Peptides against a protein of PDB entry 2ODG. Designs and how they scored, part 81

Target 1, 89 residues: chain A of PDB entry 2ODG
Amino acid sequence: MTTSQKHRDFVAEPMGEKPVGSLAGIGEVLGKKLEERGFDKAYVVLGQFLVLKKDEDLFREWLKDTCGANAKQSRDCFGCLREWCDAFL

## One batch from the design tools (peptide; made by RFdiffusion4, then SolubleMPNN)

Design b2_p25_1_s3 (from b2_p25_1, 13 letters changed)
Fold by OpenDDE base, seed 4:
Structure b2_p25_1_s3 (fold): chain B 89 residues (1-89), chain A 25 residues (1-25)
Amino acid sequence: as target 1 above (89 residues)
Amino acid sequence: SAMAEERRKKALEELEKLRKELEEL
């Protein structure tokens, strides 16, 4: 499997104040739903990722339940955060 | 396993609780 350009752009630099929609797998629809639930910044979703101890199954299920992400979207988002953490944490 | 499923359930319940509290603010 290959990564998207969106993924590569995200993992290449500190996320700072990037919106949640900057995460791979999170488009406008999912991003809006996440924002409505208080997850407006990528770092807030990172927080959930870390609280779940970087567990893929837990995170992907949370994302599905929170914003309706499908399997690919949740996989892309998880991979994005995992690789970002590998680079910057 | 039953143990793994229980852990997953409790973790998700906590996240849902936090989300609900946030939405009610």
Scores: peptide ipSAE 0.053, ipTM 0.511, DockQ to the pose 0.043; fails the geometry check
Fold by OpenDDE base, seed 5:
Structure b2_p25_1_s3 (fold): chain B 89 residues (1-89), chain A 25 residues (1-25)
Amino acid sequence: as target 1 above (89 residues)
Amino acid sequence: SAMAEERRKKALEELEKLRKELEEL
């Protein structure tokens, strides 16, 4: 499978203060739901990803439960964070 | 394994519990 331009844009640089909606797989609808739960920045979701020890199944299930992400959205978001971590952590 | 899957299930349940408690503050 190929990555999106959104994914490539995210993993190419430090995430800094990027909004949660900058994560691959996170559009306006999911972004708003995440923000309502306190996940307003990409780095907050990164924190959750790390707390879950980068476990794909745990993270994707959490994302599904938290904002209603479907399989593709959760896969894209997980892959985005994994590759960002590979580059910057 | 079944044990690993159960551990992950328990972890998710704990996260959901903590989230609920936070929302109720």
Scores: peptide ipSAE 0.034, ipTM 0.489, DockQ to the pose 0.041
Fold by OpenDDE base, seed 1:
Structure b2_p25_1_s3 (fold): chain B 89 residues (1-89), chain A 25 residues (1-25)
Amino acid sequence: as target 1 above (89 residues)
Amino acid sequence: SAMAEERRKKALEELEKLRKELEEL
């Protein structure tokens, strides 16, 4: 499986105050929808990821329900957060 | 399994409910 440069850039460093749109799989459209729901920062989505105990099915379904992410987008976002957590948690 | 799917569904419903409550504050 290949990852995007966006994924690699995200998992390479501490998350800090990065916007939600910096997450792999989260483009402009999904980012705006997430921001409207209060998920303006990547760490807010990380929080949800952790609350869901890093469960892939739960997280991807949540992301779909929250911003309309398709299978690829939710996969990319999940993978991005999983690898970030592996490196920094 | 059916049980696993039900648990996942209930968990998501609870999260959505909590989110809705937050939005109403």
Scores: peptide ipSAE 0.035, ipTM 0.490, DockQ to the pose 0.042; fails the geometry check
Fold by OpenDDE base, seed 3:
Structure b2_p25_1_s3 (fold): chain B 89 residues (1-89), chain A 25 residues (1-25)
Amino acid sequence: as target 1 above (89 residues)
Amino acid sequence: SAMAEERRKKALEELEKLRKELEEL
């Protein structure tokens, strides 16, 4: 499977204060929905990812339930966070 | 397993509950 440039840009450096929309798989529509639920920064979603113990199924299901992410979007977002954690945690 | 799936389901339900409470503030 190939990754997007957006994915590569995200996993290449510390997360800092990047907006939630900087996560792979999170476009404008999903980003706005996440922001409305209090997930305005990528690190807030990272927190949820870690609370779920990096479990793919749990995280992807949460993301679907929270912002309506489809299978590809949730997979891309999960992969983005997993790879970032592999590099920086 | 069925047991694992049930635990995952309950965990997600708890998260949904907490989210609703947050949105009501």
Scores: peptide ipSAE 0.039, ipTM 0.495, DockQ to the pose 0.041

Design b2_p25_1_s4 (from b2_p25_1, 13 letters changed)
Fold by OpenDDE base, seed 1:
Structure b2_p25_1_s4 (fold): chain B 89 residues (1-89), chain A 25 residues (1-25)
Amino acid sequence: as target 1 above (89 residues)
Amino acid sequence: SAEREARRKAALEELERLRKELEAL
């Protein structure tokens, strides 16, 4: 299993004020839905990831319920946040 | 697992609380 360039770009540096759409798996459609729910920054989604104690199943289910992410999108987003945390937390 | 279900329930309740707070801003 390989990662996207988007994933590599995100996990390479502190996320700071990056928009939610910078997360791997979060395209224009999902990004807009997340922003409408108040998840405008990547760090807000990171917050949910951490509240769920980095549990993959819980996070991916939450993402699906929140913005309609499919299995690949939720997997990519989870992997992106997991690897970012491994590097920077 | 009952323990797994309890953790799931607690986490989801917390997420719902936080989301409602966010919506109230």
Scores: peptide ipSAE 0.057, ipTM 0.579, DockQ to the pose 0.100
Fold by OpenDDE base, seed 3:
Structure b2_p25_1_s4 (fold): chain B 89 residues (1-89), chain A 25 residues (1-25)
Amino acid sequence: as target 1 above (89 residues)
Amino acid sequence: SAEREARRKAALEELERLRKELEAL
């Protein structure tokens, strides 16, 4: 499966204080919903990813329930965090 | 499995707790 430029940009460097919208699969609509729920930074979503033991099904379901992410958006976001963790965690 | 279901339940309860704390700030 092909990756986006957003994905490549995110996994290439430490995430620091990057906003939640920097995550692959998280566009303006989902980003705003996540921010409204307190998930303003990418590292906050990373925290949820880690609490769920990096489980794809659990994370994607959580993301769907939290901001309404569809299957592609949740897959892209999961893949983004998984590959970032493989490189930097 | 029963073990996997228990882990799922525990994880979701933790997420729910954290969400409530965050919304209460």
Scores: peptide ipSAE 0.057, ipTM 0.577, DockQ to the pose 0.072
Fold by OpenDDE base, seed 4:
Structure b2_p25_1_s4 (fold): chain B 89 residues (1-89), chain A 25 residues (1-25)
Amino acid sequence: as target 1 above (89 residues)
Amino acid sequence: SAEREARRKAALEELERLRKELEAL
């Protein structure tokens, strides 16, 4: 499965204060829903990813339950955070 | 599965603990 340019842009540099919508798989609709639940920055979602011990099934299920992400969106978001961590954590 | 549910529960409880502690500061 080929990654998107959005994914490549995110994993290429420290995430800093990037908004949650910068994550691959997270568009405006999902981003707004995440922000309403207190996940306004990408690093807050990273925190959730780490609390779930980088478990793919748990994270993707959480994302689906939290903002309604479909299978592709949750897969893209998980892969984005996983590869970011491989580079910077 | 029961195993996955247990992991999820533990992780969420830890998250909630941290949030409550932060709110209490």
Scores: peptide ipSAE 0.046, ipTM 0.577, DockQ to the pose 0.079
Fold by OpenDDE base, seed 2:
Structure b2_p25_1_s4 (fold): chain B 89 residues (1-89), chain A 25 residues (1-25)
Amino acid sequence: as target 1 above (89 residues)
Amino acid sequence: SAEREARRKAALEELERLRKELEAL
């Protein structure tokens, strides 16, 4: 599969204070929902990803339950965080 | 999967712990 430019932009550098909406698969709608649930920064979602031991099924299920992400959105977000971790953790 | 369920349970317990800690701030 092909990654988006948004994905490539995210995994290319330390995420710092990037907003949650910087994550691949997270658009305005999902971003707002995540922010309302306390996930305002990408690193907060990263924290959730790590708490879930980087488990794809658990993370994608959580994302779906938390903000209504569909399969593609959750896949894109998971892949974004996984590849970021591969590069920087 | 029983193993998956165990991981899910453990993760949710950790999340609950973290939530409580956050609320205590």
Scores: peptide ipSAE 0.038, ipTM 0.576, DockQ to the pose 0.076

Design b2_p25_2_s1 (from b2_p25_2, 11 letters changed)
Fold by OpenDDE base, seed 5:
Structure b2_p25_2_s1 (fold): chain B 89 residues (1-89), chain A 25 residues (1-25)
Amino acid sequence: as target 1 above (89 residues)
Amino acid sequence: EEEKELVEKARKLGEEARRRAEALA
């Protein structure tokens, strides 16, 4: 499996104030749903990722429950945050 | 259980975020 350019762009630099929609796997639809739930910035989702101790199953389940992410979307988002953390945390 | 605790923390975080979003809307 290969990563998307979106993934590579995200993991390449500090996330700063990037919107939640900048996360790999989070498109316009999921982004809007996350924003409506208070997750407007990528760093808020990062916070959730860290609270869940970077556990893939817990995070992907949470993402699914929160915005309806499918398996690929949750996988992409998890991988994006995991690799970002590996680089910057 | 550790997982239960983490899930509860996640839930609380989400609820707080939702409340903030509602306040800003």
Scores: peptide ipSAE 0.120, ipTM 0.675, DockQ to the pose 0.093
Fold by OpenDDE base, seed 1:
Structure b2_p25_2_s1 (fold): chain B 89 residues (1-89), chain A 25 residues (1-25)
Amino acid sequence: as target 1 above (89 residues)
Amino acid sequence: EEEKELVEKARKLGEEARRRAEALA
């Protein structure tokens, strides 16, 4: 599978204070839902990803339950964080 | 079970974040 430009932009640099909506798979709708649940920054979602020990199934299930992400959105978001961690963590 | 423990940690983190968001609203 090919990645999106959004994915490439995210994994190419430190995430800093990037909003949650900068994560691949997280569009405007999901981003707003995540923000309403306290996940306003990408690094907060990263925290959840790390708490779940980078487990794909657990993370994707959490994301679905939290903001209603579908399979593609959760896959894209997981892949985005995984590759970012591989580069910077 | 490790999976259950991780899920619980995730839940707690999420709930804390939600409380903070609600407090700021």
Scores: peptide ipSAE 0.140, ipTM 0.692, DockQ to the pose 0.091
Fold by OpenDDE base, seed 4:
Structure b2_p25_2_s1 (fold): chain B 89 residues (1-89), chain A 25 residues (1-25)
Amino acid sequence: as target 1 above (89 residues)
Amino acid sequence: EEEKELVEKARKLGEEARRRAEALA
């Protein structure tokens, strides 16, 4: 499977103040739901990812429970954060 | 179990974030 351009754009540079919607797998619908739950920036979701010690199953389940992400959306989001961390942490 | 502890930490983080978001709304 190939990555999206959105994924490639995100993992290519420091995320800074990028909105949560800049994460791969997070569209307008999921982004709004995450913002309503206090996850307005990509780095807040990164924080959750790190608290869960980068565990794929835990993170993807959390994302599903938090904003209703489906399997593909949660997989794309996880992969996006994993590869970003590999490059910048 | 460590997994359960991590889930609880995640839950607490989420609840705190939600409270802050509600305060700003």
Scores: peptide ipSAE 0.132, ipTM 0.684, DockQ to the pose 0.091
Fold by OpenDDE base, seed 3:
Structure b2_p25_2_s1 (fold): chain B 89 residues (1-89), chain A 25 residues (1-25)
Amino acid sequence: as target 1 above (89 residues)
Amino acid sequence: EEEKELVEKARKLGEEARRRAEALA
């Protein structure tokens, strides 16, 4: 299977001040919930990803618990951050 | 055993980070 254009757009460049909603798997609904919990920028979610030592199960569980992400959304978001880190970290 | 300990530490750190972020929102 292929990645989304949203994924490709995110992993192609430094994330800078991009909003949390720019992450693959994070749409309007999840983005709003994350912002309400203080995760307004993509780099804040990246921070959590790194605190969890880039562990897929831990991150996806956290994302589900924090904003109600389903399996596909958490998978897409994890993959987005993983590939971004592979390119820029 | 080492893996289990690392996973648990990471989980706790993540939960604390979430609580701090919520408090600052």
Scores: peptide ipSAE 0.115, ipTM 0.674, DockQ to the pose 0.060

Design b2_p25_2_s2 (from b2_p25_2, 14 letters changed)
Fold by OpenDDE base, seed 1:
Structure b2_p25_2_s2 (fold): chain B 89 residues (1-89), chain A 25 residues (1-25)
Amino acid sequence: as target 1 above (89 residues)
Amino acid sequence: KEEKEIVEKSKKLGKEAREKAEAQA
């Protein structure tokens, strides 16, 4: 499988103040739900990813429970954060 | 079970942090 352009755009540069919706797998619906829960910026979701020790199963479970992400959405979001961390952490 | 406990604990901590931030705003 291949990554999306959205994924490539996110992992290519520091995330700074990018909104949560800039993460791969996070569309308008999931983005709004995450924002309502206080996850308005991509770096807040990154924080959760790091608290969960970068564990794929834990993170994807959290994302599903928090905003209703399906398997593909959670996979795309996890992959996006993993590659970003590999490049910048 | 341990996985669920970690997720729930993490979510609780996140909620508490959010509530604290909102209370100070």
Scores: peptide ipSAE 0.065, ipTM 0.582, DockQ to the pose 0.070
Fold by OpenDDE base, seed 3:
Structure b2_p25_2_s2 (fold): chain B 89 residues (1-89), chain A 25 residues (1-25)
Amino acid sequence: as target 1 above (89 residues)
Amino acid sequence: KEEKEIVEKSKKLGKEAREKAEAQA
């Protein structure tokens, strides 16, 4: 399957101070909900991803419970962070 | 379940971090 351009743009470079909405699968609605919960930057969500030891099921469930992400959104976000870590961590 | 406990614990830690950041602002 082909990844989105948003995914490719995110995994291509260090994330720096990118907003949480830069993550694949995180649109305006989910982004605002994450920001309201204190997850305003992509690196904060990365932190949660790492605390959960990069476990897909745990991370996707966390994302669903935290901002209401559906299966596709959580899959896209997980894949985005996994591939970013493979390249830069 | 262990999975749910881990998720809820992680969510709690995230909330605490947010509250700490807000208190410092």
Scores: peptide ipSAE 0.074, ipTM 0.599, DockQ to the pose 0.072
Fold by OpenDDE base, seed 2:
Structure b2_p25_2_s2 (fold): chain B 89 residues (1-89), chain A 25 residues (1-25)
Amino acid sequence: as target 1 above (89 residues)
Amino acid sequence: KEEKEIVEKSKKLGKEAREKAEAQA
């Protein structure tokens, strides 16, 4: 599978204070919902990803339950965080 | 399922942390 430019942009550099909407698969709609739940920064979602032991099924289920992400959105977001961690964690 | 329990526990912890942060703000 190919990755998006958004994915590549995110995984290419330290996360810093990037908003949650910078994550691949997270658009304006999902971003707003995540922000409303206290996940305003990408690193907060990263924290959740790590708490879930980087497990794909757990994370994608959490993301779905938290903001209503569909399968593609959750897959893209998971892949984004996984590859970021591979590079920087 | 263990998976469901982990998810629910994690969500609960996140919610509690958020609520605590909001109360302190």
Scores: peptide ipSAE 0.069, ipTM 0.595, DockQ to the pose 0.081
Fold by OpenDDE base, seed 4:
Structure b2_p25_2_s2 (fold): chain B 89 residues (1-89), chain A 25 residues (1-25)
Amino acid sequence: as target 1 above (89 residues)
Amino acid sequence: KEEKEIVEKSKKLGKEAREKAEAQA
């Protein structure tokens, strides 16, 4: 499957202070829930991704448990962070 | 298995990170 434009926009440049909603798979609803849990910036979610050793199953489970992400949303978000890390870490 | 140990530790760290983030929010 092809990536979204949102994914491509995110992985193309340094993350900086981008809001959590800039992550692929994270819309307004999920973004608000993440912000309520202290994950207001994309780099905070990146931190969690790295703490989980970039493990897909662990991260996607965490995202589901934290904000109610479905399978597609968690897959898109994971792929977004994975490819960003490949480019910038 | 070493892989399972890493996964278990990662789960623990992930939970702690979430709890810390929630407390700081």
Scores: peptide ipSAE 0.065, ipTM 0.607, DockQ to the pose 0.062

Design b2_p25_2_s3 (from b2_p25_2, 12 letters changed)
Fold by OpenDDE base, seed 4:
Structure b2_p25_2_s3 (fold): chain B 89 residues (1-89), chain A 25 residues (1-25)
Amino acid sequence: as target 1 above (89 residues)
Amino acid sequence: DELKKQVEEAKKLGEEAREKALAQA
C-alpha cells in the first residue's frame, strides 16, 4: 500500500494535541462529524482504536458508522494509527 | 448516554497512550 505525505507527517512524531483532521483519511468533512460526536482530537480516535484492540474490521466499521468514512478513508486512517502505535508504543 | 460513555473510554486510553509516547520521545 502507498502512503501519503499526510500519513508520513503524522507517524513521524508524537501526536500530542493534534486535531482529529491530522489523521490520514480524515478530511474536513469527516473531521467535523467526529468532533461533533466528541472525538475532537486525534488521541481520542487513537483511544477508540485501542478500545477495539487494534482490530481492523471493528475499527473501520466503527469509523464508517460514526462519520460516514468510505473504504479508502477508513483504511488510510487505520494504517496511520497502526504505524503510529508501532513507532511509539 | 452510550455515545458519551464510548467517548470517555476512548479519551482515557488515548490520553494514556499519548502521554506514553511523549515520555519516550
Scores: peptide ipSAE 0.790, ipTM 0.957, DockQ to the pose 0.884
Fold by OpenDDE base, seed 1:
Structure b2_p25_2_s3 (fold): chain B 89 residues (1-89), chain A 25 residues (1-25)
Amino acid sequence: as target 1 above (89 residues)
Amino acid sequence: DELKKQVEEAKKLGEEAREKALAQA
């Protein structure tokens, strides 16, 4: 499966203080919902990804339950974080 | 609050990870 430019841009460098909306699969709507719940930066979602031990099913379910992400959005976000971790952790 | 606790745990692990990434980049 191909990745988006957004995905490639995110995994190319340390995420620093990037907003949650910089994650692949997280658009304006989902980003706003995540921010309202306290997940205001990409690294906070990364943290949740790590809390869930990088488990795809758990993470995607969490994302769906937290912000209403659909299957594609949650898959894209998971893949983005997985590849970022592979590159930097 | 459960959500706040979840957020704080996520922030903790996420912060550690992003700092690690910066250090080894």
Scores: peptide ipSAE 0.789, ipTM 0.956, DockQ to the pose 0.891
Fold by OpenDDE base, seed 3:
Structure b2_p25_2_s3 (fold): chain B 89 residues (1-89), chain A 25 residues (1-25)
Amino acid sequence: as target 1 above (89 residues)
Amino acid sequence: DELKKQVEEAKKLGEEAREKALAQA
């Protein structure tokens, strides 16, 4: 499958202080829920991705349980973080 | 508590990765 422009924009550069909503698959609704739980920046979600050792099933389940992400949203977010890590870590 | 602990751990690893990426760019 092809990726979105949002995905491409995110993986093109270091994420710095980008908001959590800049992650592919994370819109305004999911972003607000993540922020309310303390995951207010993209790098905090990246951190959780790394805590879970980049495990797809664990991460996608965590995202669903934390903000209510559906299968596509969690897939897009996981793919976004995986490709970002491949590029910069 | 538990959620706060999870967030702090995520922030720690995320910050390290963020800084590493910036340094390598």
Scores: peptide ipSAE 0.791, ipTM 0.957, DockQ to the pose 0.895
Fold by OpenDDE base, seed 2:
Structure b2_p25_2_s3 (fold): chain B 89 residues (1-89), chain A 25 residues (1-25)
Amino acid sequence: as target 1 above (89 residues)
Amino acid sequence: DELKKQVEEAKKLGEEAREKALAQA
């Protein structure tokens, strides 16, 4: 599998105050749903990712339950955060 | 297995924290 440009853009630098929609797999629809649930910034989703101890299944399940992400969207988002952490954590 | 249990507890705590934050906002 290859990554998207959106993924590469996100993992290339500190995320700072980037909106949740900057995460790979998170489009406008999912982003709005996440924002409505208090996950407005990418770092808030990162926090949940870390609280879940970077577990892929649990994170992807959480994302699905929280915003309705499908398998590809949750996979892309997980991979985005995993690679960001590998680079900066 | 035990790790999964701990993570699920953390998951719940995280969700509760988000809900509290939303209520305060």
Scores: peptide ipSAE 0.071, ipTM 0.620, DockQ to the pose 0.065

Design b2_p25_2_s4 (from b2_p25_2, 14 letters changed)
Fold by OpenDDE base, seed 2:
Structure b2_p25_2_s4 (fold): chain B 89 residues (1-89), chain A 25 residues (1-25)
Amino acid sequence: as target 1 above (89 residues)
Amino acid sequence: SELEELVRRSAELGEAARERAEAQA
């Protein structure tokens, strides 16, 4: 599988204060839903990812339940955070 | 299991975040 430019842009640098919508797989619709649930920054979703011990199934299920992400969106988001962590954590 | 506990903890954190977001809106 290949990654998107959005993925590559995110994993290339420290995420700092980037909005949640900067994550691969998180478009405007999902981003707004996440923000409404208090997950407004990418680092907040990162925190959730880390609390779940980077478990793919649990994270993707959480993302689906939280903002309605489909399988591709949750996979893209998970992969984005995993690769970011591999580079910077 | 440990994962089940993490899920529970995650849910609690999520709900807290939701409540804060709603209070600020």
Scores: peptide ipSAE 0.051, ipTM 0.575, DockQ to the pose 0.077; fails the geometry check
Fold by OpenDDE base, seed 1:
Structure b2_p25_2_s4 (fold): chain B 89 residues (1-89), chain A 25 residues (1-25)
Amino acid sequence: as target 1 above (89 residues)
Amino acid sequence: SELEELVRRSAELGEAARERAEAQA
């Protein structure tokens, strides 16, 4: 499976203050729902990813329960954070 | 377990974040 340009753009540089919608798999609809739940920046979702010890199943289930992400959206978001961490942590 | 405790703490922090977001809206 191939990645999107959005994924490649995110994993290529420090995330800084990027909004949550900059994460692969997180579009306008999911981004708004995450922001309403207090997850407005990509680094806040990164924090959740790390608290869950980078566990794919737990993170993807959390994302589904929090904003209604489907299987593809949660997979894309998880992969985006995993590869960013591989490059910068 | 340690993982269950981390998940529980994460849920508490999530609710706090939601409450703050609603208060700021």
Scores: peptide ipSAE 0.039, ipTM 0.575, DockQ to the pose 0.077
Fold by OpenDDE base, seed 4:
Structure b2_p25_2_s4 (fold): chain B 89 residues (1-89), chain A 25 residues (1-25)
Amino acid sequence: as target 1 above (89 residues)
Amino acid sequence: SELEELVRRSAELGEAARERAEAQA
């Protein structure tokens, strides 16, 4: 499957202090919900991804339960973090 | 299992983060 420009922009550089909404699959609605749950920066979601040992099913389930992400949104977000880690971690 | 424990711990940390976010609001 193809990736979005948003995905490519995120995986191209260190994430620094980027907001959670910079992650592929995370739009305004999901971003706001994540922020309200304390996940305001992309690196906080990265932390969750790493605590779950990069497990796709667990991460995507967590994202769904936390902000209501659908299958595509959770897949895009997972793929974004996976490829970022492959490049920079 | 270890993985189940990690999930549990992660959930607890998430709830703490939620509480902090609500306190900031």
Scores: peptide ipSAE 0.050, ipTM 0.575, DockQ to the pose 0.077
Fold by OpenDDE base, seed 5:
Structure b2_p25_2_s4 (fold): chain B 89 residues (1-89), chain A 25 residues (1-25)
Amino acid sequence: as target 1 above (89 residues)
Amino acid sequence: SELEELVRRSAELGEAARERAEAQA
């Protein structure tokens, strides 16, 4: 499948202190909602992803429940974190 | 199960993070 440039930019380097909005699928609206829930950095969402054992269904459901992500947004975000982990974890 | 426990714990941590974020807003 094809990925966005935003995805490619994120998976290409260590995430460091990147804001949550740097994740593929997380725009300004979802980013603000995540920040309000304490998920202000991409690495905090990564933490949740890892606690859920990288399970796609559980993570995408959590993201939906936490910030209202739709199917595409949650899929993009999951794929972004999965590929980042494949490269750096 | 182990997975169910992980989900429960993650939810609790998420709520704690939410409360902290709201307090700082």
Scores: peptide ipSAE 0.048, ipTM 0.570, DockQ to the pose 0.077

